# Ledger of designs, part 33: peptides against a protein of PDB entry 4A54

Target 1, 94 residues: chain A of PDB entry 4A54
Amino acid sequence: MSVADFYGSNVEVLLNNDSKARGVITNFDSSNSILQLRLANDSTKSIVTKDIKDLRILPKNEIMPKNGTKSPSTNSTKLKSAETYSSKNKWSMD

## One batch from the design tools (peptide; made by RFdiffusion4, then SolubleMPNN)

Design b2_p15_3_s2 (from b2_p15_3, 10 letters changed)
Fold by OpenDDE base, seed 5:
Structure b2_p15_3_s2 (fold): chain B 94 residues (1-94), chain A 15 residues (1-15)
Amino acid sequence: as target 1 above (94 residues)
Amino acid sequence: MEPVTVEVESKKPKP
């Protein structure tokens, strides 16, 4: 699987400084090792991959709460635990 | 722990 297989996916990136970024993967620069995210405010954020501690794919059905509207609490329908694919896919760049 | 300078280049979309 290449990084391109995840284009258009919503992700949460945990950085080495314990900060988090959420956005859609829009591009990956393999030459500079830079991951580009589109944020909820339509801005782009470039992240150097060496600064990434962890990355998770968000489920497509997580309505990202737009900053500013209280979504009313409608009941927890048990969507099964997104199996934490705790496969440490060590990105071996071969 | 040295502060890892994360160069986060946020580009505003060009109009």
Scores: peptide ipSAE 0.028, ipTM 0.615, DockQ to the pose 0.035
Fold by OpenDDE base, seed 2:
Structure b2_p15_3_s2 (fold): chain B 94 residues (1-94), chain A 15 residues (1-15)
Amino acid sequence: as target 1 above (94 residues)
Amino acid sequence: MEPVTVEVESKKPKP
């Protein structure tokens, strides 16, 4: 499973400092292990994956940032709203 | 434990 499979998904990231960030995955830098989120204020937030304690995908019915980034109609097989991706799951770009 | 300040660089979108 590539991080690219989650591009355009709305996520909540829990950091190791217990801070939370919510946004849409816009990019992932595999070389630096940096996850890029677009926030509701259209700002971009870069997060180092080592600082991620937990990441959850938000259901499409929770307020997407209103700017109509087409949910990529990729057949995202029902990511059960309960799949907690622990920081132990290797962010592998194949 | 001191809060590890994660330097979260927020970039404003260039217009």
Scores: peptide ipSAE 0.028, ipTM 0.609, DockQ to the pose 0.044
Fold by OpenDDE base, seed 4:
Structure b2_p15_3_s2 (fold): chain B 94 residues (1-94), chain A 15 residues (1-15)
Amino acid sequence: as target 1 above (94 residues)
Amino acid sequence: MEPVTVEVESKKPKP
């Protein structure tokens, strides 16, 4: 399962320092192991994957505070509803 | 709806 399968997903990242970041996955740099998140203020945060303790995918139906920027309508890959992911999903990088 | 927890495994590039 590639990190690219989660592009455009809203996530909460728990870091090793117990800090949290919320944003949309916009890119992954496989060479540097860097996850890019777009934050609610339209800024980009780069996170080194070694500093990630845990990552959760947020359901689209949780009331995200509407800061009124149009959801980028680029490719609704139907992330199948969270009911089927009771199995340990390891992100394997090829 | 429970949050889906995902483990991130970074493979080091094989030389």
Scores: peptide ipSAE 0.060, ipTM 0.619, DockQ to the pose 0.029; fails the geometry check
Fold by OpenDDE base, seed 1:
Structure b2_p15_3_s2 (fold): chain B 94 residues (1-94), chain A 15 residues (1-15)
Amino acid sequence: as target 1 above (94 residues)
Amino acid sequence: MEPVTVEVESKKPKP
């Protein structure tokens, strides 16, 4: 799985300093290992991936404050409601 | 739909 597969996904990032950031993945700089998030205030936050303890993908059906930016209808790949896989989605950069 | 946790394993780019 590539970082690009998660573009436009809403995520919660837990940082090494125990701070949290929530935003949409807009870009990834592979050269610098920097994840770019768009925050709810339309600002952009760059996060070094080494500073990330954990990354959680937020389900589209949680009441996100719709900032009225039309989520591009990129393909409902229905992430199968597979009950109860605490499968550590190991993001392996192969 | 349960939240999916993704472990970001930063592989250092091999030189």
Scores: peptide ipSAE 0.056, ipTM 0.619, DockQ to the pose 0.028

Design b2_p15_3_s3 (from b2_p15_3, 9 letters changed)
Fold by OpenDDE base, seed 5:
Structure b2_p15_3_s3 (fold): chain B 94 residues (1-94), chain A 15 residues (1-15)
Amino acid sequence: as target 1 above (94 residues)
Amino acid sequence: MEPVTVEVKSKKPKP
């Protein structure tokens, strides 16, 4: 699996400093190991992959930050803490 | 749908 297989996926990134970022994967720079996220405010955040402690893909039914095509406003019902089954998928960039 | 955890491993380009 490549990072490209996850383009357009909504993700939550936990950084080594325990800060969190949530956004859509828009790009990955393999040369610099930089993951690019589009945030809910349409800003872009670049994250060095070495600074990532954990990354989870959010289910499509959890509130997408609104970009640009009509998906109906599903109300914020409380995130039940689904137990994180850590299937460590190694992204081997060849 | 359960959250899928993904480890991003940067391969350093082998020389």
Scores: peptide ipSAE 0.062, ipTM 0.639, DockQ to the pose 0.024
Fold by OpenDDE base, seed 4:
Structure b2_p15_3_s3 (fold): chain B 94 residues (1-94), chain A 15 residues (1-15)
Amino acid sequence: as target 1 above (94 residues)
Amino acid sequence: MEPVTVEVKSKKPKP
């Protein structure tokens, strides 16, 4: 399972400083271990993955604040109902 | 729907 599988997903990131960031995953720099989030104000936030305590995927039905940029119709992969997939997603760096 | 928690582990490059 790659971070690329979550591109375009809306997420909440809990940082080690107990701050929270919400945004859409736009990119991941594997070389620098940097996650890029697009915020609700259309700004981009770069987060170093070592500073991430927890990351949760938000359901698509939570009220996106209406800023009228076309949702890219990336296929509704029904992320099935939140059965607690304690799937140890080991990032394999190939 | 409960949020799906994803643990993000960076592997340090092995020297």
Scores: peptide ipSAE 0.062, ipTM 0.628, DockQ to the pose 0.027
Fold by OpenDDE base, seed 3:
Structure b2_p15_3_s3 (fold): chain B 94 residues (1-94), chain A 15 residues (1-15)
Amino acid sequence: as target 1 above (94 residues)
Amino acid sequence: MEPVTVEVKSKKPKP
């Protein structure tokens, strides 16, 4: 299971400095180990994975305050039902 | 559905 399997997912990232960032995963740079998040203000935040203490995937049913931006209609690649989120999904960089 | 914690382990590129 790659980081790409989580593209378009809403996440909460806890950083090593105890700051939190919430956003949608838009990209991952495997060469630099950089996670890109789109924030609620439509800005992009780049986060070095080394600075991530914890990452939580937010359920689709958590009412993120939609400030008006239509979820980008990236074609419904059925993210296979979350029933197989076994409690230890290691991101494999294969 | 409960939030799932995902461990981001950066694999250092093997030389």
Scores: peptide ipSAE 0.060, ipTM 0.629, DockQ to the pose 0.030
Fold by OpenDDE base, seed 1:
Structure b2_p15_3_s3 (fold): chain B 94 residues (1-94), chain A 15 residues (1-15)
Amino acid sequence: as target 1 above (94 residues)
Amino acid sequence: MEPVTVEVKSKKPKP
């Protein structure tokens, strides 16, 4: 599986300093090992992959009622800590 | 779709 397979996915990144970042994967610089996230405020954050402890892909909640063209603003629905179903999808860069 | 944890393994760029 490539990083590109996750482009446009919403993710939660746990950093080595125990801080968390949430955003959409927009790019990956393979030369510098930098993951680019678009944040909820439309700003871009670059994260060195060495500073990442863990990466979680957030499920697309199918909680949109069918109607009408426009990307739903990510309402920060308080993700209560749904228990970590730790299916370790090991991202191997082959 | 269940939450998937992805372990990011940085391959060192081969020289």
Scores: peptide ipSAE 0.060, ipTM 0.638, DockQ to the pose 0.025

Design b2_p15_3_s4 (from b2_p15_3, 9 letters changed)
Fold by OpenDDE base, seed 3:
Structure b2_p15_3_s4 (fold): chain B 94 residues (1-94), chain A 15 residues (1-15)
Amino acid sequence: as target 1 above (94 residues)
Amino acid sequence: MKPVTVEVKSKKPKP
């Protein structure tokens, strides 16, 4: 399971400085270990994975963008409901 | 669905 499996997912990132960022995962730079989030204001935030204390995937039902901007219609690749997210999905970069 | 915590472990590139 790679970071790419979570593209288009809304996440809450807790940083080491106890600041929080919420956004959609748009990209991951594996070379630099940088996670890219699209924020609610359509800006992009780059976060070094070393600065991430915790990352929470938000359920789709908590994804109301507060203002009417259509979720970008990136084709419904059915994220197969992988039964029961076991509490330790290691991102394996194979 | 309950929120799931995902550990982001950067694999350092092996030399």
Scores: peptide ipSAE 0.070, ipTM 0.651, DockQ to the pose 0.030
Fold by OpenDDE base, seed 5:
Structure b2_p15_3_s4 (fold): chain B 94 residues (1-94), chain A 15 residues (1-15)
Amino acid sequence: as target 1 above (94 residues)
Amino acid sequence: MKPVTVEVKSKKPKP
């Protein structure tokens, strides 16, 4: 699996400084190891992959940050803490 | 759907 397989996916990134970023994967620079996220405010955040402690793919049914094509406003129903099944999928970028 | 955790490993360029 490559990072490209997750383009357009909503993710939550936990950084080594315990800060969190949530956004859509828009690009990955393999040369510099930089993950680009589009945030809910349409800004972009570049994250060095070395600074990533953990990354989770969010289910499509959890509130997409609105960009630009009609999906209905489903109300913020409480995130039940879905048990983090830590299946560490190693991204080997060959 | 259960969240999928992904470990992002930077490959150092092999020399």
Scores: peptide ipSAE 0.070, ipTM 0.653, DockQ to the pose 0.024
Fold by OpenDDE base, seed 1:
Structure b2_p15_3_s4 (fold): chain B 94 residues (1-94), chain A 15 residues (1-15)
Amino acid sequence: as target 1 above (94 residues)
Amino acid sequence: MKPVTVEVKSKKPKP
């Protein structure tokens, strides 16, 4: 599996400093090992993958598309802490 | 869908 398979996925990144970032994966620089996230304020955040302690892919809430317009409204639905079901899907770059 | 935790392992580019 490549980082590219997760482009456009909404993720929560836990950093080594215990800070959290949430955003959509927009790019990955393989040369510098930098993950780019688009944040909810349309700003971009670059994160060095070595500073990542944990990465969680957020489920696409199927907000049932009420008819006809492909805009994933980024409704910041206040995701109360759904307990981390630790199914470690180990990202192995083969 | 269950939340999926992904461990990001940076492979150093092989020379």
Scores: peptide ipSAE 0.070, ipTM 0.655, DockQ to the pose 0.025
Fold by OpenDDE base, seed 4:
Structure b2_p15_3_s4 (fold): chain B 94 residues (1-94), chain A 15 residues (1-15)
Amino acid sequence: as target 1 above (94 residues)
Amino acid sequence: MKPVTVEVKSKKPKP
C-alpha cells in the first residue's frame, strides 16, 4: 500500500510533540521522508515522517470547511467505509 | 464512523 493511494485524503496527524495537524495529503517525498499537507488556509505544511506518532484518515462526510475551491475530480477510489479495519493498516514504502 | 489509524513506515535508504 503506497502513500500515493491516500493522495487527496483528509487526515489528522498526531506529532511526537503531541501537536496536531489537519489537512489533505498533496505529496510525499520518499527521498527525504516528508509528508505534505494542504491546510484549511490553503497553506502547505511539510512534516517529517519520523515526527509522526499517529495518522488518522477522516471520513469525507465530516464537515469539510467549505472553502469553495473545486474538489479535483480525480478518481473516486472508494476508500471502503471504515467499518472493517480493526487491523493496523501499515503502509510500507517500496 | 471510527477513524482509520495508519502507521507510517519510512524505509531508510539502503546504503
Scores: peptide ipSAE 0.073, ipTM 0.654, DockQ to the pose 0.028

Design b2_p15_4_s1 (from b2_p15_4, 5 letters changed)
Fold by OpenDDE base, seed 3:
Structure b2_p15_4_s1 (fold): chain B 94 residues (1-94), chain A 15 residues (1-15)
Amino acid sequence: as target 1 above (94 residues)
Amino acid sequence: SLEDELSEKLNESLK
């Protein structure tokens, strides 16, 4: 079985420094021993395999915490409708 | 579990 068989799997990686990374396996460079993960923010993280203490496959039903891209609060600039008070110039013809 | 078995296989593949 090769690492390529696990492409697309969601994994949690425990590193030797006790930090954790979570993402989808997108690539493995066997020549350089580099595992690539796509993170929740769509960025890519490269991990050297020697730095991996343990790796676990996450269940498919675990919702990757979508870093909720805070929908840019469209500051609904309330276009204050400039009430153009049309001052009726009453042209009094005398 | 299936995930545990697959995780073991993946870890072995990374060695």
Scores: peptide ipSAE 0.563, ipTM 0.905, DockQ to the pose 0.101
Fold by OpenDDE base, seed 2:
Formats: sequence, C-alpha cells, structure tokens
Structure b2_p15_4_s1 (fold): chain B 94 residues (1-94), chain A 15 residues (1-15)
Amino acid sequence: as target 1 above (94 residues)
Amino acid sequence: SLEDELSEKLNESLK
C-alpha cells in the first residue's frame, strides 16, 4: 500500500535525533521523500523520510492534533475501520 | 494490535 492510504491518519513520528512529532498526515511528496504533518497548533511540519526512525498510528485514546481525526483514518478502502482498532498506550522502539 | 500492523505498513511505505 502507499502513504496516500494513510492521509488523515494521526501519527507520531520518532526522528533519528530522538525527537518526536505528532500530527495528521496531510501530504507526501514521493519525489522528494517529504512527509507533511499538520500539528496541533495548525502549523505544518515537513519531515524528510530519511530522518524518520519510526512512525506509529495513534489510537483513539491518545491526544489528537487539533482538527485531526479522532481515530486512525485513511483514504483507502482496503484498511480496516478505526472502530476495530486496538488501542496502544505506550510505544517502544524495542 | 491493528495500529501496530498498520504502522508497520506505513513504515514500509516510507522506505
């Protein structure tokens, strides 16, 4: 599947520098490998994919970005409904 | 979890 299948999803990005960004996926530039997130303050953050250590889709019970979805969402009909998602409270890379 | 599975797919899509 493609990144476009996850447009509108709330995600947390762990960067290679161990910083984190949380936002809604609004766009992906495949040519330049740039992932765009809308943050809680309605600003936009562009992330080079090479700087991403790991990405996770946020469950419903976590704090969502402003104007973000209340559950993981996608434009793809191939993905299961957010209603069936299992919540995860803690994320570890290990 | 489903989020874990989807996260994995997303990660793969970003490589």
Scores: peptide ipSAE 0.545, ipTM 0.905, DockQ to the pose 0.085
Fold by OpenDDE base, seed 4:
Structure b2_p15_4_s1 (fold): chain B 94 residues (1-94), chain A 15 residues (1-15)
Amino acid sequence: as target 1 above (94 residues)
Amino acid sequence: SLEDELSEKLNESLK
C-alpha cells in the first residue's frame, strides 16, 4: 500500500525526539520525504519521514482535542424534564 | 525507500 491510501486517516506520530503530533494525513511529498498533517487547530505540520520513530492510526471515535472547540458535548442527557402531568383535575364545581 | 518504510509503519498500525 502507498502512503496515499492513508490520506484522511487520523494518526499519532511519535518523533525521534520523543515528541508527539496528532493530525489527519493530508499529503506526502515523495521528493522531500515529508508527511503533512492537518492539526486540530486547522494548521498544517510538515514532518520529515526520517524524524518519525513510530506511527499509529487513531480510532475514529477518539476525540481529538480541538483547541477551543467545545469538548464533545457530553451527551447532556437532556434530563427529560419530567413532564409533570399536571392532571388539572378541573373540579367543575357546579 | 522512505515512502516504503512509512507505508509499512502505517500498515503495521492497522494490525
Scores: peptide ipSAE 0.505, ipTM 0.885, DockQ to the pose 0.777
Fold by OpenDDE base, seed 1:
Structure b2_p15_4_s1 (fold): chain B 94 residues (1-94), chain A 15 residues (1-15)
Amino acid sequence: as target 1 above (94 residues)
Amino acid sequence: SLEDELSEKLNESLK
């Protein structure tokens, strides 16, 4: 499983200095080992992974302060059930 | 919980 699988997840990060940060995972730079979070104030925080003591995914039901960041409306593309038009093969037995 | 399991996987991915 890769970090990219968790993009869009709301997380709490505990740092080695015992400080905490909360935000949505927006990016991970594997080359530089940098995790990027979008914070509640819409700012971006970059965290070096070596400074992370622990990270937890926050449950969806935790009342994040409703700063109106539109949860990406998963446009449930209503897969219109292709009505299988039964082609009535009118085999005219003449 | 599912969140606990996923958190563990995420932590492992960041090592």
Scores: peptide ipSAE 0.562, ipTM 0.905, DockQ to the pose 0.126

Design b2_p15_4_s2 (from b2_p15_4, 6 letters changed)
Fold by OpenDDE base, seed 1:
Structure b2_p15_4_s2 (fold): chain B 94 residues (1-94), chain A 15 residues (1-15)
Amino acid sequence: as target 1 above (94 residues)
Amino acid sequence: SLEDELSKKLNESLK
C-alpha cells in the first residue's frame, strides 16, 4: 500500500531524537519526503521522513486527536429566491 | 525510496 492509503489514520511517530508526535496523516510530500500530521490542537506538523525512527497506527479506540471538525454549520442560507414580481404596469396609452 | 520505507513501516504497523 502507498502512504496515501493511510491518509486519515491516527498515528504515533517516534522521532530520532526520541520525541513523539501524534496526529492524523493529512498529506505526504513525495518530492521532499515530508509527512504532514494534523495534531490535537488542529495545527499541522511537518515531519521529514528521515527523522522518523518508528511509526505505529493508533487503534480507533485510543484518544484520536479530536479533529475539531467543527462541522461546518452548513448555514443553509436559504437564498430566498426573490420572486421578481414583474408588475406588468399595463401602461394604457390612452 | 524514503516513501517506500515509510509505507513499509505503516504496513508493518497494521500487522
Scores: peptide ipSAE 0.512, ipTM 0.887, DockQ to the pose 0.735
Fold by OpenDDE base, seed 2:
Structure b2_p15_4_s2 (fold): chain B 94 residues (1-94), chain A 15 residues (1-15)
Amino acid sequence: as target 1 above (94 residues)
Amino acid sequence: SLEDELSKKLNESLK
């Protein structure tokens, strides 16, 4: 597989200086050997491939720390439980 | 190439 096959993948990059970066692979510059990551804060980090010690793809289920996207406070509009008015049809048998 | 090395690392990460 080529690097391009991994575009959109969440990765953790371990650099030679033992620092780590996490982000989505957005681009690879083959001419300059630069891997571009989109970070959680929507910034872009460019990493020179030679500085990469190790790389791992993060599983999709790993909730990347969602930047606190304010989950829209779904105002739990208390859907008023439709009181199923059990219309007790009081069949008054006279 | 450095690209080959990177691709190799990525591929290994899938294993």
Scores: peptide ipSAE 0.518, ipTM 0.889, DockQ to the pose 0.798
Fold by OpenDDE base, seed 4:
Structure b2_p15_4_s2 (fold): chain B 94 residues (1-94), chain A 15 residues (1-15)
Amino acid sequence: as target 1 above (94 residues)
Amino acid sequence: SLEDELSKKLNESLK
């Protein structure tokens, strides 16, 4: 299995310095061993794999802190408001 | 869990 199979996954990265980063995997540079994450503020962070202590995939339902950028459109099932077709039977009484 | 198994696979892919 390749890292590319996980593109688009939301992950938490634990670094060797015990700091954490959360983001979506956007790319992996195998030549330089660099993992790229898109962060909540839409910035990108490049992480050298040597600095990674552990990585975990976050469940889809975990409320990513909504910083104002468009969270991946959860298919908000737009409750189609039932357009009540009020067929106004306009009884034109002549 | 599935996420745990996938996380393991991802970690292995990064080594």
Scores: peptide ipSAE 0.568, ipTM 0.908, DockQ to the pose 0.133
Fold by OpenDDE base, seed 3:
Structure b2_p15_4_s2 (fold): chain B 94 residues (1-94), chain A 15 residues (1-15)
Amino acid sequence: as target 1 above (94 residues)
Amino acid sequence: SLEDELSKKLNESLK
């Protein structure tokens, strides 16, 4: 069985420094021993396999925490419609 | 579980 058999799997990687990474396996470079993960923010993280303490496959039903891209609060700058009060200068011709 | 067995296989493949 090769690492390629697990492409597309959602995994949690525990690193030797006790940090964790979660993502989908997108590629493995066997020559350089680099595992590539696509993260929740669609960025790619490369991990050297020697830095991996443990890796587990996550169940398909575990919702990858979509880093809720805070939809940029479109500060709807309420364009205060400048009510241009056109003061009708009533030119009274006498 | 199936995930445990697959995880074991994946870990072995990364050694």
Scores: peptide ipSAE 0.564, ipTM 0.907, DockQ to the pose 0.099

Design b2_p15_4_s3 (from b2_p15_4, 5 letters changed)
Fold by OpenDDE base, seed 5:
Structure b2_p15_4_s3 (fold): chain B 94 residues (1-94), chain A 15 residues (1-15)
Amino acid sequence: as target 1 above (94 residues)
Amino acid sequence: SLEDELSEKLNKSLE
């Protein structure tokens, strides 16, 4: 699978300096080899691929701190029914 | 490429 196939996955990234980052993969910049993670606080962290030592995909059941990764609220775009205001121009012939 | 390396790491994490 390609990196793009993992978009939306929650991952723990181990960096070469032994620091860790956790977040959802939102994008990969192929030109710069930068992995973008959405963190628990809804901020975005950019990680240079060469700095990545290891990764693991976190199981869905792992109580990640409920960072408001709101389940993609199916924006039920309430299609505001364009009320076709049939302007019945009642021409009141006064 | 670095992208290929990252892809490999991700794929291995599923095993």
Scores: peptide ipSAE 0.611, ipTM 0.914, DockQ to the pose 0.743
Fold by OpenDDE base, seed 1:
Structure b2_p15_4_s3 (fold): chain B 94 residues (1-94), chain A 15 residues (1-15)
Amino acid sequence: as target 1 above (94 residues)
Amino acid sequence: SLEDELSEKLNKSLE
């Protein structure tokens, strides 16, 4: 599978400096070989592939702190189309 | 390529 097939997967990335990052794969920049992760705090972290020592896909059952991003309630503001009642003022020229 | 290396690591993680 390609990297794009893993979009939406939750992963733990081990970096060459032995630090770890956890997040959801949101994008891969093929031109620069940069992996983008959405972190638990909803920030985005960009990781250069050459800095990646190892990767593991986290099972869906691991309680990742789903920052309950309240799905923005799409307030469907029903734009009431202002029916422009063209009141035909019948100006009787009498 | 680095992309190939990354894809390989991801694929191995599924095994």
Scores: peptide ipSAE 0.619, ipTM 0.915, DockQ to the pose 0.711
Fold by OpenDDE base, seed 2:
Structure b2_p15_4_s3 (fold): chain B 94 residues (1-94), chain A 15 residues (1-15)
Amino acid sequence: as target 1 above (94 residues)
Amino acid sequence: SLEDELSEKLNKSLE
């Protein structure tokens, strides 16, 4: 597979300086051999391929610590079920 | 190429 096939994948990158970066592959610049990762803080990190010692793809089930995106507490406004008042028009035929 | 090297590393990670 090509690098582009891995766009959107969560990866952990081990750099030659033994530092690690974790993020989603968003782009690869073929001209400059630069891998772009979106980090947990929504920033972008550019990594030169020559500085990459190793990579591992993180399984989708690994709950990346989702920065607690506050799930908007959808205040379940109890949409009051509009009681369809079936107005039983009791047509009292006298 | 560096791109080939990167792709190789990525592919190996799936295995």
Scores: peptide ipSAE 0.621, ipTM 0.915, DockQ to the pose 0.758; fails the geometry check
Fold by OpenDDE base, seed 3:
Structure b2_p15_4_s3 (fold): chain B 94 residues (1-94), chain A 15 residues (1-15)
Amino acid sequence: as target 1 above (94 residues)
Amino acid sequence: SLEDELSEKLNKSLE
């Protein structure tokens, strides 16, 4: 199979410097021999093929650690419902 | 080519 057949695959790339990168293969630039990975944070990492020592395709069921974007704890500022005490001004017309 | 090498690595990873 060609590299393009692996687009959309989740992979772990071992680099020559022994660092690792994980992401989904989104593109391969044949002219420059650059592999593009979409990372868990939705950023794109470009890897030069010559720097790749080894590559492993991850099983589909392996939950990419979503860097849990801590959903900004919407401090639900409890809108203290201003109890508008409507003081009934009883206008006593005498 | 480097593309062929990458393709080979990917194919080997399926095995």
Scores: peptide ipSAE 0.619, ipTM 0.915, DockQ to the pose 0.631

